# Ledger of designs, part 123: peptides against a protein of PDB entry 2YKT

Target 1, 231 residues: chain A of PDB entry 2YKT
Amino acid sequence: SRSEEMHRLTENVYKTIMEQFNPSLRNFIAMGKNYEKALAGVTYAAKGYFDALVKMGELASESQGSKELGDVLFQMAEVHRQIQNQLEEMLKSFHNELLTQLEQKVELDSRYLSAALKKYQTEQRSKGDALDKCQAELKKLRKKSQGSKNPQKYSDKELQYIDAISNKQGELENYVSDGYKTALTEERRRFCFLVEKQCAVAKNSAAYHSKGKELLAQKLPLWQQACADPS

## One batch from the design tools (peptide; made by RFdiffusion4, then SolubleMPNN)

Design b2_p15_4_s4 (from b2_p15_4, 10 letters changed)
Fold by OpenDDE base, seed 5:
Structure b2_p15_4_s4 (fold): chain B 231 residues (1-231), chain A 15 residues (1-15)
Amino acid sequence: as target 1 above (231 residues)
Amino acid sequence: SEREEIRKLASELPL
């Protein structure tokens, strides 16, 4: 029936969220944490590299013939420090605005969805059973009427059961329809939340890349000329 | 009730 098909669709939406979306989201969070750790590792390794570059700048500054190149090397290290600071801000946003919020949501969601599905199933079954009961009673009444010497005695009761079946059928269809709309809304809300949080991260990532591009574009021409200029 | 539990759980979900 139409109601049975829509019921199966409703259950499938909840099952898809619970069995596909939520596990995939947990994996996404785990991969995000690994990515964050790797980027933090890059930041740490970069510090050692640019500290070593500063040491080369110190040696240049102590030389008689390369003193100005010391300033260039210091500027290179400083620009990197500023880029790293912007990366740390991006990573903070990545952690706090995406990973933490998704983790909090996915851990709470399993219990909510299980309870929501169970409630829907219980009420759907209750309405279905009530409909089936009325249909069974009508069938019994019709069998009694066919075997009776006075079939008209059962006419009023037959009409009452027909009306009850019609009302219960309509109620079941409406309930299942509303259940399906609710389930689809719950699914959409989860995807929208992911998209919105990823957009926030993307904006912060864009700011990091923009700042790095700006700083390097400003200084790189000066650094490229440093070896051509006689002291 | 099951309804109250669902409402409570829904309210605890971060928006």
Scores: peptide ipSAE 0.030, ipTM 0.706, DockQ to the pose 0.094
Fold by OpenDDE base, seed 3:
Structure b2_p15_4_s4 (fold): chain B 231 residues (1-231), chain A 15 residues (1-15)
Amino acid sequence: as target 1 above (231 residues)
Amino acid sequence: SEREEIRKLASELPL
């Protein structure tokens, strides 16, 4: 029946969230943590490289003929430090605003969805059983009427069961339809939350890239001229 | 109750 098909679709939405979406989200969080760790590793490795660049700048500053190049090398290292600070801010936001929040929500969601599905199944079954009972009683009444010498005695009661069956059928169909809409809304809000949190990450990432571009664009012409200027 | 549990858990989830 249409109601049975809609019921199966509703259960499948909950099943898809629990068995596909939530496990995939857990994996997404794990991959995010790995990415964060790798970027932190880049920051650490870069510090060693630019500390070594500072040492080259010190040597230039101690020279008689390359003193101004020492300042250039120091500026290169300082700009890198500022870019790395911006990266650390982005990573902090990535951790606190995306990963932590998603981890908290996905853990709670398993219990919520199980309870929501169980409630839906219980109420759907209750309405279905009530409908089946009315249909069974109507069938018994019709059998009794066919064997009776006075069938008209049962006509009013037959109409009452027909009306009850119609009402219960409509109620079941509406309940299952609303259940399906609710399940789809539950799925959609989870994707929307992910998108919203990823938008925050994107904004912070844009700020990191913009700051790096700005700092390098400002200083690079100066650095490129440093070797052309006579001492 | 099952309803109270759902309400409590729903309040912990994003809308």
Scores: peptide ipSAE 0.033, ipTM 0.725, DockQ to the pose 0.117
Fold by OpenDDE base, seed 4:
Order: structure tokens, then C-alpha cells, then sequence
Structure b2_p15_4_s4 (fold): chain B 231 residues (1-231), chain A 15 residues (1-15)
């Protein structure tokens, strides 16, 4: 029936969230933590590299013919230090605003969805059973009427059961329809939340990239000229 | 109740 099909669709939405979306989200969080760790590793490794660059700048500053190049090398190291600081700030936001929030919510959501599905199933079954009971009683009444010498005696009761069946069928269909809309809304809400959090990450990432581009664009022409125009 | 639990859990989920 239409109601049975819609019921199956409703259950499938909940199952898709619980069995596909939530496990995939847990994996997404895990991959995010790995990415965070790798980027933190980049920051650490970069420190060693640019500290070594500073040492080269010190040597240039001590030379007679390359003193101005010492300042250039120091500036290069300092600009990259500032870029790494911006990366660290982005990573803090990535951790606090995305990973932590998703991790807390995904665990809670498993319990919520299980309870919501169970409630829906219980109420759907209750309405279905009530409908089936009325249909069974009508069938019994019709059998009695067919075997009776006075079928008209049962006419009013037959009409009452027909009306009750119609009302219960409509109630079941409405409940299942509303259940399906609710389930789809729950699914959409989760995707929307993920999209919104990723937008926040994208904004923070854009700020990091913009700052790096700005700093390098300001200094790079000066650094490029340093060897061509010795002082 | 189960209903109260669902309501509580829902309030803690993303809007």
C-alpha cells in the first residue's frame, strides 16, 4: 500500500543516517584529526628550516661583501614565521569550531536517532494494528450478515466499521507522511550543519592564505632585487 | 519518558 511504502521510505531515511551518514561523519572527524596533526607537523618542521635560514643570515651579516643580504634572509625567515603563526591560528579554529563540535554531536545523535526511530515505529505499528483490527471485525460482520436470514440487521454496524476504517486509514497515512517529512528534515539539518561548519573552515583558511599572500607580495620584489643591486 | 529523552537529546543537537 501507499502507507506501507512511505513507512519503508521513512525507516530507510533513519537507517541511512545511522548506518551511512554517522559512520562517515566519524571517519571525516578522524581524517580531520590526521590532517590537523600533519599541519602541526609542518609548523614544527618549518621552524627548524627557518631557524637554519636565520643562521645563514647571521653569516651574511658578518661578511664584508654580503651584509645587506643578511637582512634579506632575516626578513624571509620572519615572514615565514608570521605565516606559520597564521596557520596555527587557523588550526585552533579548525579544531575548536569543527572537529570538537562534530565529535560531541555525532555520539549524541546516535542515541537520539535510535529513540526517534523507535518512537515512530511504535506509533506507526499501533495505528496499523488498530486499522487491521477494524478491518478484521468488518470481515467477521460481513460473514455473519451473509449467513443471516436478516442481513439488514447488520447494515448500521457495517457502515460504522467502514467509517472507522476510513478514518484510521487516513490517520495512518497522515502520520506516516509527517514522519517521512520529519525524517528528511533531520537528514537535511545534519548536512546543512556540516556545510555551515565547512564554510567557517573555508573562511579561516582564506584568511590564512590571504595573509601569506599579502606578506610575500610585499617583500618578494625587494628580495629579488637584493642581488641585482648590491650595496 | 522516551518522549522527554528525545526532546532533551534534540535540544542538544545542531539547530
Amino acid sequence: as target 1 above (231 residues)
Amino acid sequence: SEREEIRKLASELPL
Scores: peptide ipSAE 0.030, ipTM 0.701, DockQ to the pose 0.137
Fold by OpenDDE base, seed 1:
Structure b2_p15_4_s4 (fold): chain B 231 residues (1-231), chain A 15 residues (1-15)
Amino acid sequence: as target 1 above (231 residues)
Amino acid sequence: SEREEIRKLASELPL
């Protein structure tokens, strides 16, 4: 029946969230943690590299003919330090605003969805059983009427069962239809939350890239000229 | 009841 088909579709939406979406989201969080760790490793390695660059600047400052190049090398190291600080701020946001929040939600969601599906199934079954009972009673009544010498005795009761079946069928169809709409809304909400959190990460990433570009664009012309202008 | 449990869980999961 149409109601049975919609019921199967509703159950499949809940099952898809629990068995496909939530496990995939857990994997996404795990991959995010790995990515965060790798970026933290980049920050640490960069510190060592630019500390070594500062040491080269110190040697230039101690020279007789290359003192001004010492300041250039120090400026290069300082600009990159500022870029790394911006990366650390982005990573903090990535951890606190995306990973932690997704982890908390996915853990709670399994229990919520299981309870929601169970409630829907229980109420759907209750309505279905009530419909089946009325249909069975009508069938029994019709059998009695066919075997009776006075079929008219059962006519009013037959009409009452027909009306009850029609009403219960309509109620079941409406309930399953609303259930399907609710399930699709639950699915959409989860995807929307992921998109919104990823948009916040994208904004922070854009700020990091913009700051780095601005700092380098400001200083690079000066650094490029430093070797052409012997002091 | 199952309804009360769902309401509690839903309140904990602001989706």
Scores: peptide ipSAE 0.033, ipTM 0.725, DockQ to the pose 0.093

Design b2_p15_5_s1 (from b2_p15_5, 6 letters changed)
Fold by OpenDDE base, seed 4:
Structure b2_p15_5_s1 (fold): chain B 231 residues (1-231), chain A 15 residues (1-15)
Amino acid sequence: as target 1 above (231 residues)
Amino acid sequence: SEDLIDPYADVDPNA
């Protein structure tokens, strides 16, 4: 029936969220944590590299013939520090605004969706069983009427069952239809949240890249001329 | 029945 088909579709939406989306989201969070850790590792490794560059700058500053190049090397290290500060801000946002929030939601969502599906199934079954009962009673009544010498005795009762069946069928169809819309809305909210949080990540990433580009663009011409203009 | 919090109640699907 139409209601049975729509019921199956509704259950399949919930099952898809529970069995496909949420496990995939957990994996996404895990991959995000790995990515965060790798970027933190890059930051740490970069610190070691630029600390070593500062040491080279110190040696230049102590030299008689390369003293001005010491200042250049220190400026390079300072610009790096500023870029890394911007990266740390991006990583903090990535952790707090994406990973933590997704983790909180996915942990709560399994129980919520299970309860929501169970509630829907219970009510759908209740309405279905009530309809089936009325249909069965009508069938029994018609069988009694066919065997009776006075079929008109059952006519009013037959009409009552027909009306009850019609009403219960309509209620079931409406309930299942609303259930399907609700399930699709639940799925859409989950994807919308993911998209919104990814947009925040993209904005923060853009800010990091922009700041780095700006800082380097300001200083790079100066650094490129340093060897050509000895003091 | 236990009333569970909708973790996505704050999300507008039409935003």
Scores: peptide ipSAE 0.371, ipTM 0.862, DockQ to the pose 0.690
Fold by OpenDDE base, seed 1:
Structure b2_p15_5_s1 (fold): chain B 231 residues (1-231), chain A 15 residues (1-15)
Amino acid sequence: as target 1 above (231 residues)
Amino acid sequence: SEDLIDPYADVDPNA
């Protein structure tokens, strides 16, 4: 029946969230943590490299013929430090605003969805059983009427069962329809949250890249001329 | 039945 098919679809939405979405989200969080760790590793390695660059700048400053190049090398290291500070801020936001929040939601969601599905199933079954009971009673009544010498005795009761069946069928169909809409809304909320949090990550990433581009664009022309004009 | 917290109650699906 239409109601049975829609019931199946409703259950499948909940099952898809529990069995596909949430496990995939847990994996996504794990991959995010790995990515965060790798970027932290890059930041640490970069510090070592630019600390070594500062040492080269110190040597230039101590030289008789390359003193001005020492300042250039120091500026290069300082610009990098500023870029790395922006990266650290982005990583902090990535951790606190994306990973932590997703982890909290996915941890609670299994219990919530199980209860929601169970509630729907219980009520759907209750309405279905009530409909089946009325249909069974009508069938019994019709059987009695066919065997009776006075079938008119059962006519009013037959009409009452027909009306009750119609009402219960309509109620079941509406309940299952609303259940399906609710399930789709639950699925959509989960994807919307992921999209919203990923948009925040994208904004932070854009800010990081913009700052780096700005700093380098300002200084690079100066650095490129340093060797051409020995003081 | 412990009213389980909806972890996505704060999310507007139409936003």
Scores: peptide ipSAE 0.369, ipTM 0.860, DockQ to the pose 0.731
Fold by OpenDDE base, seed 5:
Structure b2_p15_5_s1 (fold): chain B 231 residues (1-231), chain A 15 residues (1-15)
Amino acid sequence: as target 1 above (231 residues)
Amino acid sequence: SEDLIDPYADVDPNA
């Protein structure tokens, strides 16, 4: 029946969220934590490299013929420091605005969804059972009427059961339809939240890349000329 | 029945 099909669809939405979405989200969070750790590792490794570059700049500054190149090397290291500071800020935001919030939601969601599905199933079954009972009573009444010498005696009761069945069928169909809409809304909220938080991450990432681009664009022409203009 | 808090109650699905 249409109601049975819609019921199956509703249950499948909840099952998909519980069995596919939430486990995948947990994995996404785990991969995010790994990515954060790797970027922190890059920052640490970069510090060592640019500290070594500063040392080269010190040597240039101490030289008789390459003093101006010392300043260039220091500027290169300083620009990198500023870029790394921006990266650290981005990582803090990534952790606090995305990972932590997703982790909190996914932890609570399993219990919530289980309860929501159970509530839906209980009420759906209750309405279904009430319909089945009414249909069974109508069938019994019709059997009695067929065996009676006065079938007209049962006509009013038959009409009452027909009306009751029609009403209960409509109520069941509406409930299941609303249940399906609710389930789809639940799924959509989860994806919307993920998208919104990922947009925040993207904005922060864009700020990091923009800052780096701006700093390098400002300085790179000066650095490129430094060797051509011996002092 | 502990009224389980909807963790996504604050999310507008139409935003």
Scores: peptide ipSAE 0.375, ipTM 0.861, DockQ to the pose 0.706
Fold by OpenDDE base, seed 3:
Structure b2_p15_5_s1 (fold): chain B 231 residues (1-231), chain A 15 residues (1-15)
Amino acid sequence: as target 1 above (231 residues)
Amino acid sequence: SEDLIDPYADVDPNA
């Protein structure tokens, strides 16, 4: 029946969220944590490299003929420090605004969805059983009427059962339809939240890249000319 | 019945 098909679709939406979406989201969070760790590793390795660059700048500053190149090397290290600070801000946002919030939601969601599905199934079954009971009673009444010498005695009661069956069928169909819409809304909310949080991360990442580009674009021409202008 | 908190209650599906 249409009601039975829609019921199966509703259950499949909840099952897809619980068995596919949430496990995939947990994996996404884990991959995000790995990515964060790798970027923190880059930060640490970069510090060592630019600290060594500062040491080269110190040597240039101590030289008789390359003092101005010492300042250039220090500026290169300082610009990197500023870029790295922007990366750290982006990583904090990535952790606090995306990973932590998704982790909190996914941990709570299994219990919530299980209860929501159970509630739907219980009420759907209750309405279905009530419909089946009315259909069974109508069938019994018709059998009794066929065996009676006065079938007109049962006509009013037959009409009452037909009306009750029609009403209960409509109620069941509406309930299952609303259940399906609710399930689709639950799925959509989960994807919407993911998209919104990923957009926030993307904005912060764009700010990091923009700041880096700006700082380097400002200083690079000066650095490129430094060797041509011996003091 | 422990009123289980909807973790996505504040999410607008039409945002």
Scores: peptide ipSAE 0.373, ipTM 0.861, DockQ to the pose 0.735

Design b2_p15_5_s2 (from b2_p15_5, 4 letters changed)
Fold by OpenDDE base, seed 1:
Structure b2_p15_5_s2 (fold): chain B 231 residues (1-231), chain A 15 residues (1-15)
Amino acid sequence: as target 1 above (231 residues)
Amino acid sequence: SADLVDPYADVDPNA
């Protein structure tokens, strides 16, 4: 029946969230943590490299013929430090605004969805059983009427069962339809949250790249001329 | 049964 098909669709939405979405989201969080760790590793390695560049700048500053190049090397290291600080801010946001929030939601969601599905199934079954009971009683009544010498005695009761069946069928169909809409809304909210959090990550990433581009664009022309103008 | 809080109750599906 249409109601049975829609019931199956509803159950499948909940099952897809529980069995596909949430496990995939847990994996996504794990991959995000790995990515964060790798970027932190880049940060640490970069510090060592630019600290070594500062040492080269110190040597230039101590030289007789390359003193001005010492300042250039120090500026290069300082610009990198500023870019690195922007990366660290982005990573903090990535952790606090994406990973932590997704982890909290996915941990709670399994219990919530299981309860929601169970509630739907219980009520759907209750309505279905009540309909089946009325249909069975009508069938019994009709059999009794066919065997009776006065079938008209049962006509009013037959009409009452027909009306009750029609009403219960309508209630079941509406309940299952609303259940399906609810399940789709549950799925959509989960994807919407993920998209919103990824938009925040994208904004922070754009800010990081913009800051780096700005700082380098400002200084690079000066650094490129440093060797052409010996002091 | 304690009404389990929807973890996504704050999310607008139409946003």
Scores: peptide ipSAE 0.373, ipTM 0.855, DockQ to the pose 0.755
Fold by OpenDDE base, seed 5:
Structure b2_p15_5_s2 (fold): chain B 231 residues (1-231), chain A 15 residues (1-15)
Amino acid sequence: as target 1 above (231 residues)
Amino acid sequence: SADLVDPYADVDPNA
């Protein structure tokens, strides 16, 4: 029936969130933590590289013929330090605004969804059982009427059961329909939250890349000329 | 039964 099909669809939405979405979200969080760790590793490795570049700048500054190139090498290291500070700010936001909040929600969600599905199933079954009972009583009444010498005796009661069945069928269909809309809304809220938090990460990432681009674009022409203009 | 808090109660699906 239409009601049975819609009931199956409703249960499948809840099952998809619990069995597909939430496990995939846990994996997404794990991959995010791995990415954060790798970026922290890049930060550490970059520090060593640019500290070594500063040492080369010190040697240039002590030379008779390359003193101005020492200042260029120091500027290159300083620009990198500023870019790195922006990366660290982005990573803090990535951790606190995305990973932590997703982890908190996914941990609580299994219990919530299980209870929500159980509540829906209990009420759906209650309405279904009440409908089945009325249909069974109507069937019994019709059998009695067919065997009676006075079928008209049961006519009013037959009409009452027909009306009750119609009302209960409508109530069941409405409840299952609303249940399906609710389940789809539950799924949508989870994706919306993920999208919103990923937008925050994207904004912070854009700020990091913009700052790096700006600093390098400002200084790179000066650095490129340093070897051509021996002072 | 402790009313399980909806972890997404603060999320507007139409926003």
Scores: peptide ipSAE 0.375, ipTM 0.855, DockQ to the pose 0.742
Fold by OpenDDE base, seed 4:
Structure b2_p15_5_s2 (fold): chain B 231 residues (1-231), chain A 15 residues (1-15)
Amino acid sequence: as target 1 above (231 residues)
Amino acid sequence: SADLVDPYADVDPNA
């Protein structure tokens, strides 16, 4: 029936969220944590590299003929420090605004969706069973009427069952239809949240890259000239 | 039964 098909579709949406979306989201979070860890590793390794560059700058500053190059090397390290601060801010946002929030939602969502699906199934079954009962009683009444010498005695009751069946059928169809719309809305909210949070991360990433580009663009011409102008 | 809080109740599906 139309209601049975729509019911199946509704259950399939909930199942898809529970069995496909949420497990995939957990994997996404895990991959995000791995990515965060790798970026933290890059940050640490970069610090060591630029600390070593500072040491080279110190040696240049102690030299008789390369003192000005010491200042250049220190500026290079300082620009790196500023870029690194922007990366750390981006990573904090990535952790706190994306990963943590998704983790909280996906953990709560398993219980929520199970309860929502169960509530829908219980009410759908209740309405279906009530309809089936009325249909069965009508069929029983019709059989009794066919075997009776006075079929007209049952006519009013038959009309009442027909009306009740029509009303219950309409209620079931509406309930299942609304259930399907609700399920699709639930799915859409989950994707929308993911997209919104990913957009926030993208904005923060763009800010990091822009700041790095600006700082390097400002200083690079000065650094390139430093070797041409021996003091 | 305590109605389980919708973890996505704050999300506009039309946004």
Scores: peptide ipSAE 0.374, ipTM 0.856, DockQ to the pose 0.744
Fold by OpenDDE base, seed 3:
Structure b2_p15_5_s2 (fold): chain B 231 residues (1-231), chain A 15 residues (1-15)
Amino acid sequence: as target 1 above (231 residues)
Amino acid sequence: SADLVDPYADVDPNA
């Protein structure tokens, strides 16, 4: 029946969220944590490299013929420090605004969805059973009427059962239809939240890249000329 | 049974 098909579709939406979406989201969070760790590792490794660059700048500053190049090397290290600070800010946002919030939602969601599905199934079954019972009673009444010497005695009661069946069928169809819309809304909210949080991360990432580009663009021409003008 | 908190109650699906 149409109601049975819609019921199966509703159950399949909940199953897809529980069995596909949430496990995939857990994996996404795990991959995000790995990415965060790798970026923190880059920051640490970069510190060692630019600390060594500062040491080269110190040696230049101590020389008689390369003192101005010492300042250039220090500026290179300072620009790197500013870029790394911006990366750390981006990572904090990535952790606090995306990973932590998704982790909290995923942990709560399994229990919530299981309860929501169970509630829907219980009420759907209750309405279905009430309809089946009414149909069975109408069938019994018709059998009694066919075996009776006065079938007209049962006509009013037959009409009452037909009306009751029609009403219960309509109620079941509406309930299942609303259940399906609710399930689709639940799925959409999960994707919307993911998209919104990923957009926030993307904005922070764009700010990091922009600031780095600007800082380097301002200084790079000066650094490129430093060897041409010995002081 | 305490009504389980909807973890996505704050999310507008039409935003």
Scores: peptide ipSAE 0.375, ipTM 0.856, DockQ to the pose 0.707

